# Ledger of designs, part 274: peptides against a protein of PDB entry 6DSZ

Target 1, 361 residues: chain A of PDB entry 6DSZ
Amino acid sequence: NYVVTAQKPTAVNGCVTGHFTSAEDLNLLIAKNTRLEIYVVTAEGLRPVKEVGMYGKIAVMELFRPKGESKDLLFILTAKYNACILEYKQSGESIDIITRAHGNVQDRIGRPSETGIIGIIDPECRMIGLRLYDGLFKVIPLDRDNKELKAFNIRLEELHVIDVKFLYGCQAPTICFVYQDPQGRHVKTYEVSLREKEFNKGPWKQENVEAEASMVIAVPEPFGGAIIIGQESITYHNGDKYLAIAPPIIKQSTIVCHNRVDPNGSRYLLGDMEGRLFMLLLEKEEQMDGTVTLKDLRVELLGETSIAECLTYLDNGVVFVGSRLGDSQLVKLNVDSNEQGSYVVAMETFTNLGPIVDMCV

## One batch from the design tools (peptide; made by RFdiffusion4, then SolubleMPNN)

Design b2_p25_4_s4 (from b2_p25_4, 11 letters changed)
Fold by OpenDDE base, seed 2:
Structure b2_p25_4_s4 (fold): chain B 361 residues (1-361), chain A 25 residues (1-25)
Amino acid sequence: as target 1 above (361 residues)
Amino acid sequence: ELKEEREKRREEERRREEERRRREE
């Protein structure tokens, strides 16, 4: 009887940072296949709090704070289309992860999208959006008292969505997405009507973006709008202002993940397929009327890490680098470069033992 | 503080020093 000590999964496929355990605690949540790991970020490092087995591979993991909640809730979608909203509850020494709501969001008819599952949450917590199938956008309304996650589909004319986000500062929930058609890649916006269960015309569009435009970043106010990341270019658009940069340094390897550093969207971490870590900076210009506009975009190479599947800025220049292909890392961003010109110092490395073949025996 | 905040601070200090020099001339 070989007691196969079932080795815990070590490959990271998602990570998020927020206030899940309490309003005051800074948490790092790590998805490792079917496992959710919850840490508290401390001055001494990552303190493990709880590990949770999920009923499937985690495909989407997002923190959100509905109005009137003291702490963040966690939305999880599995690769088998099981959705849940989780809450952390602690009563003395007893720690419970409570399912507030759940549902299966699988459709009987639809082509699963080649770019996989995308899940997004409206910044005002009005809805969850899901791109699961080509030509469909699934909406889950966020109702406080509903234990059953109900969803409906809106038809997308754009069959090949590359990435999608909800925009900030919109009266109605508004999505911004990159899509591909026979003419190339484009950016479009739609307002989402919960009442009519349809799309309305969004505030702006940009036709003929870079052919390899792959990611949308929704930018908070005061800038608003979105950043579009390509292979060769990074662009900003908010309906009124368009700005593009083509820094040669990003052309060398594909940017694959991002994370917002500043709450106001002034800085973003970018990770590429070579494990290079960049900072994207939004330079502000204050107008005479007190409005803040984007002056410029800048990209700086910070250093090298493991190839990031996901990035999360924690605090005080500490970044978690979640890696699927290599070892995950806790890294420090320094103000001054080392002798090699790197601003990145590895603080801790988490060994990746490779894909645990879940031998479902 | 990340490098950029230090660079911005250095540029602001440099600008303030240049403005101070221009006022002393």
Scores: peptide ipSAE 0.007, ipTM 0.354, DockQ to the pose 0.000; fails the geometry check
Fold by OpenDDE base, seed 3:
Structure b2_p25_4_s4 (fold): chain B 361 residues (1-361), chain A 25 residues (1-25)
Amino acid sequence: as target 1 above (361 residues)
Amino acid sequence: ELKEEREKRREEERRREEERRRREE
């Protein structure tokens, strides 16, 4: 009887960094199909803490910290539209993953969007937003006492949303999204009214962005606004300030993922389809009134890694490169380049054995 | 170096959390 030990999935389809196990611990959470792996980031490397089987492929995995929580909670949405909010709880040596809330957010009607499931959390933790279907934006209000994730839909006139994020620093929850219409790609904002269950006009829009604009990055304060990543251009807009760059180096391959390095949004990692790793830098200008504005955007090539499905900055220039197509890596960003001009050094490589369907029966 | 960046990040995260708390008051 060869017990074929079902190989654990190794292809990474999501990763996030935060404080999930405690307020003090830095965690790396890795989604590998139906499996969630939880690590503590230590000076010695990644320490495994817990693995969790999910009732489906993890489609969304986001850490968030509601008001009054000492540590981050984890939102997971599966490809089967099962949503949950998870909490890590340790009691001595006993480690439990507690389901704070759950629900199924599948609709009986709607066209599943071609760009897949998008899940976003309001930075102020007022709601979760889901783009699951064309012409619909699903809202899950976040309430501390609600064990059942109830959702409602808001009709979205823009049928072909490419990417969407919640903006920072908005009085009401505000989404910023790239959408496509027959005239091209555009950026729009909407305020989300929980009370009226409708969209209100957002603070700004940008019509006729780059035709291949594919990603929205919400920028924290003090800058606010959003970065729009295209094939040829990177643009910033916050309603008052617009800035665009077209660095030739990004034109060579499509940027496919990003991660914020600095909490204030001064730096972002960008990964492309060739495994090139970039740093996007937001240069600040301090105004005479003490306001901070964006002066410029700069892109620097750091080096090459495995093709990232997801990136997450850990600590001290250490980045986790989650790869679906190749081996995942821990890489170190150095201040000085090597002889080849690379700032990237591989620290650890995690062999990808391919998409193993973990048949958790 | 690891400790200093971690501490800076934690300080900045704490500052953000404090700023968020101040907005919610």
Scores: peptide ipSAE 0.008, ipTM 0.463, DockQ to the pose 0.000; fails the geometry check
Fold by OpenDDE base, seed 1:
Structure b2_p25_4_s4 (fold): chain B 361 residues (1-361), chain A 25 residues (1-25)
Amino acid sequence: as target 1 above (361 residues)
Amino acid sequence: ELKEEREKRREEERRREEERRRREE
């Protein structure tokens, strides 16, 4: 009897960093198909804490901290539309992952969107937004007392949403999204009314963005607004300030993932389909009134890694490169380049044995 | 360096939480 020990999945399809185990611990959470791995980031490297089997492929994994929580909670959505909010609890040596809330958010009617599942959380933790189907935006209100994740749909006139994020610093929850229509790609904003269950007009829009605009990055205060990443251009807009760059270096390969380095949104990691790692820098200008505005955008090539499906900055210039197609890596960002002009040094490599087809027999 | 970056992150998070609190008042 060869017990084929089903190899654990090694391909990474998501990663997040936050304070999940405690307010003090820095955690790396890695999604590998149906598996969630939880690590503590230490000076010595990644310390494994817990592994959790999920009831389906993880499609969305986001950390968030509701008002009055001491540590982050984890939102997970599976490819089968099972949603849950998870909490880490430790009692002595006993470690439990507790489901605070759960629900199935599948609709009986709707065309699954070609860009797949998008899940986003309002920075003020008022709601979760889901783009699952064309022409619908699903809202899950965040209520502490509710163990059942109830959702409602808002009709979206824009049928072909490419990417969507919640903006920072908005009185009402506000989404910013790239969409495509017959005239091209555009950026629009909507306020989300929980009370009326409808969209209100957002603070700004940008018509006729780059034809291949594919990603929205919500920028925190003091800058606010959003970054729009295309094939050839990177643009910033916040309603008052517009700035665009077209660095030739990004034309070589499509940027496919990003991660914020600085809490204030001054730096972002970008990864492309060739495994190139970039730093996007937001240069600030301080106005006489003490307001901070965007002066310029700059892109720097840091080096080469495995092709990132996801990136997350840990601490001290250490970055986790989650790869689906190649080996995942811990890399160090250095201040000085090596002889090859790279600022990236691989610290640890995690062998990817390929997609384990969970043949559920 | 680890402690200083963590402390800066915590200070920035605290500052943001205070700024958010001031806007809710």
Scores: peptide ipSAE 0.008, ipTM 0.447, DockQ to the pose 0.000
Fold by OpenDDE base, seed 4:
Structure b2_p25_4_s4 (fold): chain B 361 residues (1-361), chain A 25 residues (1-25)
Amino acid sequence: as target 1 above (361 residues)
Amino acid sequence: ELKEEREKRREEERRREEERRRREE
């Protein structure tokens, strides 16, 4: 019996930061294929707390805090369409990861989307949205007492969705998505009716965005709206305000991931295919009525890292760079640049041994 | 020059979006 010590997966395919272990603890959660790693972020670095084996490759991993929860819950969707909501419980030294809810969200009919699985959570925790198949948007209503994740589909007229997010500050759950048709790429919004199980007209749309518009960032209040990231441009729209920037520096390589730094959406990290790390800044204008509007967008090159599959800001200028292709890193963002003009310093590097091919022997 | 072109492009895009929005109302 050769116990092939299955090497633990090292390639990162997702990361998220939040308060999963407690209300007070800051956690880094890392998805490595079928493995979930849970860390506490400390002044001394990352403290490992628990590792969890999942029954399939993690495709979606999102933290969310339903009303009346003291800490975040974890939504996971696997590549085999197994969905679960996980809760961390600790009793003394005993650590348990409990499944609060689970379900299989696979459809018998549907074309799996070429751009893969997208999973999003409404900021008000009313629902989970899933883009699994072309022309379908799956909704999982969030209910505290529901141990079984029930889902329903809403038909999308837009067959080729590129990216989708829930917007903030909407009375009804509202999605914003980039889609492609024969005329190009466009942005549209829909309100999601849980009651009627249908889409209603959203607050705004933007036809004929950049041809390579690839990502939607939902911006929290007070700004609201969304940022659309393309190859050449970054645009903001909230229904009332539109801003576009085309900084030449982003044309050099495609932006592939993002992460919000500030809770109010004032700053975002952007990572490109060359491992360049950017800060996207939303400049505020305070109006006399106390409303905050977007004055400008700015992009600053921070430095270079491993090619990020995912980024997450931790605390105190520390960023986790989750890499699938290279070594994952903890990096420090400095206020002042070094002699090379970089604001990024590598603190720790995590060797990537490559994808563990599940050789089912 | 790049700032002015950027501002002009922003104004043109904003104007196009406002014109489109007005046509949909």
Scores: peptide ipSAE 0.000, ipTM 0.289, DockQ to the pose 0.000

Design b2_p25_5_s1 (from b2_p25_5, 14 letters changed)
Fold by OpenDDE base, seed 5:
Structure b2_p25_5_s1 (fold): chain B 361 residues (1-361), chain A 25 residues (1-25)
Amino acid sequence: as target 1 above (361 residues)
Amino acid sequence: SMKEKLEKQEEEKKKRLEEREKEEE
């Protein structure tokens, strides 16, 4: 009996940064199939704290901080629709990951969406939204005292949702999504009524966006609104202001992931299918009344990395590049370019052994 | 330049960290 010690998964399928272990600690959380790895970000690099085995492949992993919590909580959804909210507790040297709430959010009826599972959290922590099935938006109300994650569905008229996010600065929880119909791709917003369990008309819409519009980025205040990323264009809309750019450099490869660098949403990292790393910059203009408006959008090529499945900015220009297809990396963003014009330097590389072929012998 | 923007942000972050450390003392 050769106990082939099943090699731990190495391919990264999600990463998130926040304050999970404490209010002061900066953490990197990495999803590797069924494994969650928790690190503390230090001046010396990544310090491992805990590994957690999950009850399925991690499909969604998001940090959020409800009102009155001192540190972030972790929402996880698995590919088998098991949902949980996790809390880190430390008592001396004893480290426990506590399940605050759990539930199964699978529906008996529904077509699983072709673009996979999308999970999003309202910035004000009022609800979790899930796009699991075509024509349905699942809502999990966030209640502090509820150990059972209860969900309900709202019907979407838009059957083919490409991507969805919650917007910032909305009185009611508001989603912004890209969808496809026979006329092309469009952007729409809906307010989510928890009371009525229905959609209300959102603040804005944009019909006939780029045919390959694939990603929504919710922009925090003071700008608000959303960025829409396509193959050829990047657009911004907030209901009042519209801006579009079509930088030729992004046409070469599809942008597949993004991460916000600045808390105010002034900069975003973008990764493409060739492993190119970009910075998207939001240029502000201060009006005479003290209002801040978006002046322009700009994209800059930073350099090349492993093909990112996910990106997360840590601190001090350090970025974690989570790769599914290649080796994951810690990279430093430098202020000066090297002789090749790259601002990216690899600091550490994490070997990806590829998919564990379960050779059933 | 992206250079000058990144440098200014590192300096602003460093100042904010130093200000927070001084408010906690």
Scores: peptide ipSAE 0.000, ipTM 0.308, DockQ to the pose 0.074; fails the geometry check
Fold by OpenDDE base, seed 2:
Structure b2_p25_5_s1 (fold): chain B 361 residues (1-361), chain A 25 residues (1-25)
Amino acid sequence: as target 1 above (361 residues)
Amino acid sequence: SMKEKLEKQEEEKKKRLEEREKEEE
């Protein structure tokens, strides 16, 4: 009897950073298929705290902090549409992952979207939004006392949503999304009414964006608005200001992931399908009235890494590169380039053994 | 080997590029 010790998954399909174990701890959370790995980020590197088995492949993993919580909560959605909100609780040496809320958000009616599951959280923690099916936007209201995740659908006229985010600084929860129609790709915004369970007209739209516009980044205040990443261009829009750049360096390979470096949204990491790591910089202009506006966008090539499925800036220029195809890495961003012009140094490499072939024996 | 992993990563990269090129046609 060869006990085939089920090899632990090594391919990373998601990562997030925040304060999950405590208010003070900086955590790295890594999704590896059905496994969640929780680390504390230390000056010495990643300290493992807990591994958690999930009842399905992790499709969405997001940290959020509701008003009056001391630490972040974790939203998980599985590929089988099981949703939960998790809390870390330590009592001496006992470590428990508590399910605060759970639910199944599967619909019996709807075409699963070809671009997969998208899950987003309102920055003010009013709701979770889910794009699971074409022509539907699912809303999970966030209520403190609700142990059952109740969801409702809003009809979305735009059938082919590419990416969606909640915007910052909006009185009502507001989504910004890229969609495709027969005329091309476009950006639109909607306000989400929890009361009426419908969309209201959002603050702005941009018709006829780049044909390959694939990602939305919600930008925090003071800038607000969104960044739209395409194959050839990076654009910014906030309703009042539009800016576009087309740096030739991004045309060589498609940007596939991003992560915010600065809390104020001044810098973002971008990873492409070649494993190139970029910094996107938002240059500020202070107006005479004290209003901060976006002056310019700049992209800088930092170096090369494993092909990122996800990126997470940790602290002190350390970045976790979560790779599905290659070895995941901890990398250091340096101020000075090496002899090859790279600002990236690999600190640690996590061997990816490849996809777990589910040997259904 | 690290080499076989790199070759596999390049093949999977190439396959993803070919899949995207087919979605653009």
Scores: peptide ipSAE 0.000, ipTM 0.252, DockQ to the pose 0.015; fails the geometry check
Fold by OpenDDE base, seed 1:
Structure b2_p25_5_s1 (fold): chain B 361 residues (1-361), chain A 25 residues (1-25)
Amino acid sequence: as target 1 above (361 residues)
Amino acid sequence: SMKEKLEKQEEEKKKRLEEREKEEE
């Protein structure tokens, strides 16, 4: 009797950091196919708190804190379009993961996008946006008392969206997206009207970005705007200011993931397909009126890690490198480089046993 | 230095926590 111990999934397909267990706790949440792992970040390392099975592969996992919530809530969307909002609840030693809201957001009509599922949350927690199908943007209004996640679609004229984010500092929820048309890749913004269930003209657009522009990073205040990452270039735009860099080092391998280090958006981690870890730095200039503008962008090579599917900065220069193709890692960023010029030291490695073939027995 | 940036980040994080606590009071 070979007890085929169903190997737990080890490949990481998402990670997020926030305050999910309490307002004070720093958590690392890891998505491994259908499994969610919840850790508390401690001085001694990652303390496991709970594992949760999901009804399908986790496709989106985002922490958000609505107004009047003491801790973060977790939005999950599965590859089968099951959406839920989860809350951590502890009562003494009893730990429960409460579903505050759930719904299925699948449409009967639509072409699933080739670039997969994108899920984003408005920074002010007014809505969730979903790019599931070409030519559609799905909106889930966030209401505290709503146990049923209801969504509506807004038609996008732009059929081939590459990436999309909500912008910060916008009076109305505003998306920024890279799209492709026959003329190339472009960046556009739209305001999302919950009332009218339509797009309004956004604050800015940038036509003819880099042909391989693949990622949008929404930059928080005081900078605002977005970073667009391509194969050869990194650009910033906020409607008033444009800045571009083309550091030769990023041309060697495609940047595939990012994570904001600083809450003010002054630094971002970037990971490429070769497992190189970069720091993107936003250099500020203070204007005479007290406004902060972007002076420059800089990229620094930190070192090498496993090929990141996702990155998340924890604290104290500790980074979790979630890998799908290799071993996930907990790494330390050092101020000084080692003898090899690396600022990265592996603290812990989590063995990836590869894709568990679901042996349907 | 990266150290100064990390220290500044911790201070900014602390201030934002304190500001949120004051908005919840």
Scores: peptide ipSAE 0.000, ipTM 0.289, DockQ to the pose 0.095
Fold by OpenDDE base, seed 4:
Structure b2_p25_5_s1 (fold): chain B 361 residues (1-361), chain A 25 residues (1-25)
Amino acid sequence: as target 1 above (361 residues)
Amino acid sequence: SMKEKLEKQEEEKKKRLEEREKEEE
């Protein structure tokens, strides 16, 4: 009896931080292929709480808090298009992960997008958006009492969407996306009508962005709008204000992941293909009317880490670096640089034994 | 600076903890 002890996957393909176990607990959730690992962030480090096997590779993992929920819920989409909303429930020492809702969101007709599965949640928790197939945007309305995730498609005229996010501070759910056409890459916005199941014209667009514009970051209030990250440039747009920077340091390697540090969107971590960790800083200007506007964008090199597939800021300057290609890390951001000019210190390293290829025999 | 922003974040965290402790008393 060769007990092939199926080696636990070690390559990280997603991570998220929030309050999943309770309203008070800070959690780190890590996706490792078909496995979800749940930790509590403590002053002593990561405390493991639960490991959960998923019915397929985790493709999307997002925390969200609907109105009237005391803690975050977890949305998971697998690479086989199985969607679920999970809730953590503890009763004494018994820990259960409850499926609040589930569904399969696969379409019979559609070309899977080359940029993979994108899943996003409206900041006001009105809907989940999915870019699964070219020319389609799938919407899952969020209803508290609905155990069955029902989805509908809206046709996108833009066939080659690169990245998409929901914007903050919008009366209707509004997406912002980078797309490519024969003329180049562009940014567009659409309002999503749940009632009519269609797109309405969004508040703004930006034609002819950088040719390698690859990521959209939705910026919370008070700034609102979005950041567009390219190979050579970082741009901000909110409909009224446009800012662009082209820091030479980001041109050396492609930015591949990001994470918001501050709830107000004042800082973002950026990771590149060489394992460089940056801070993107939004400098605020307070107007005489009490409105807050974006004054400037700045990028600072923090240091080097493992090549991040995902980044998440925990607390107290601690960052989890989820790596697919290298060892995942807990790193500390220091106020003062070391002798090499690095603000990053590795606290803990998690050995990556490589991707477990699920050989479907 | 990154320094000033990290320091400010720690101060804001400390204030929020102190405010929460006062709301629980």
Scores: peptide ipSAE 0.000, ipTM 0.295, DockQ to the pose 0.076

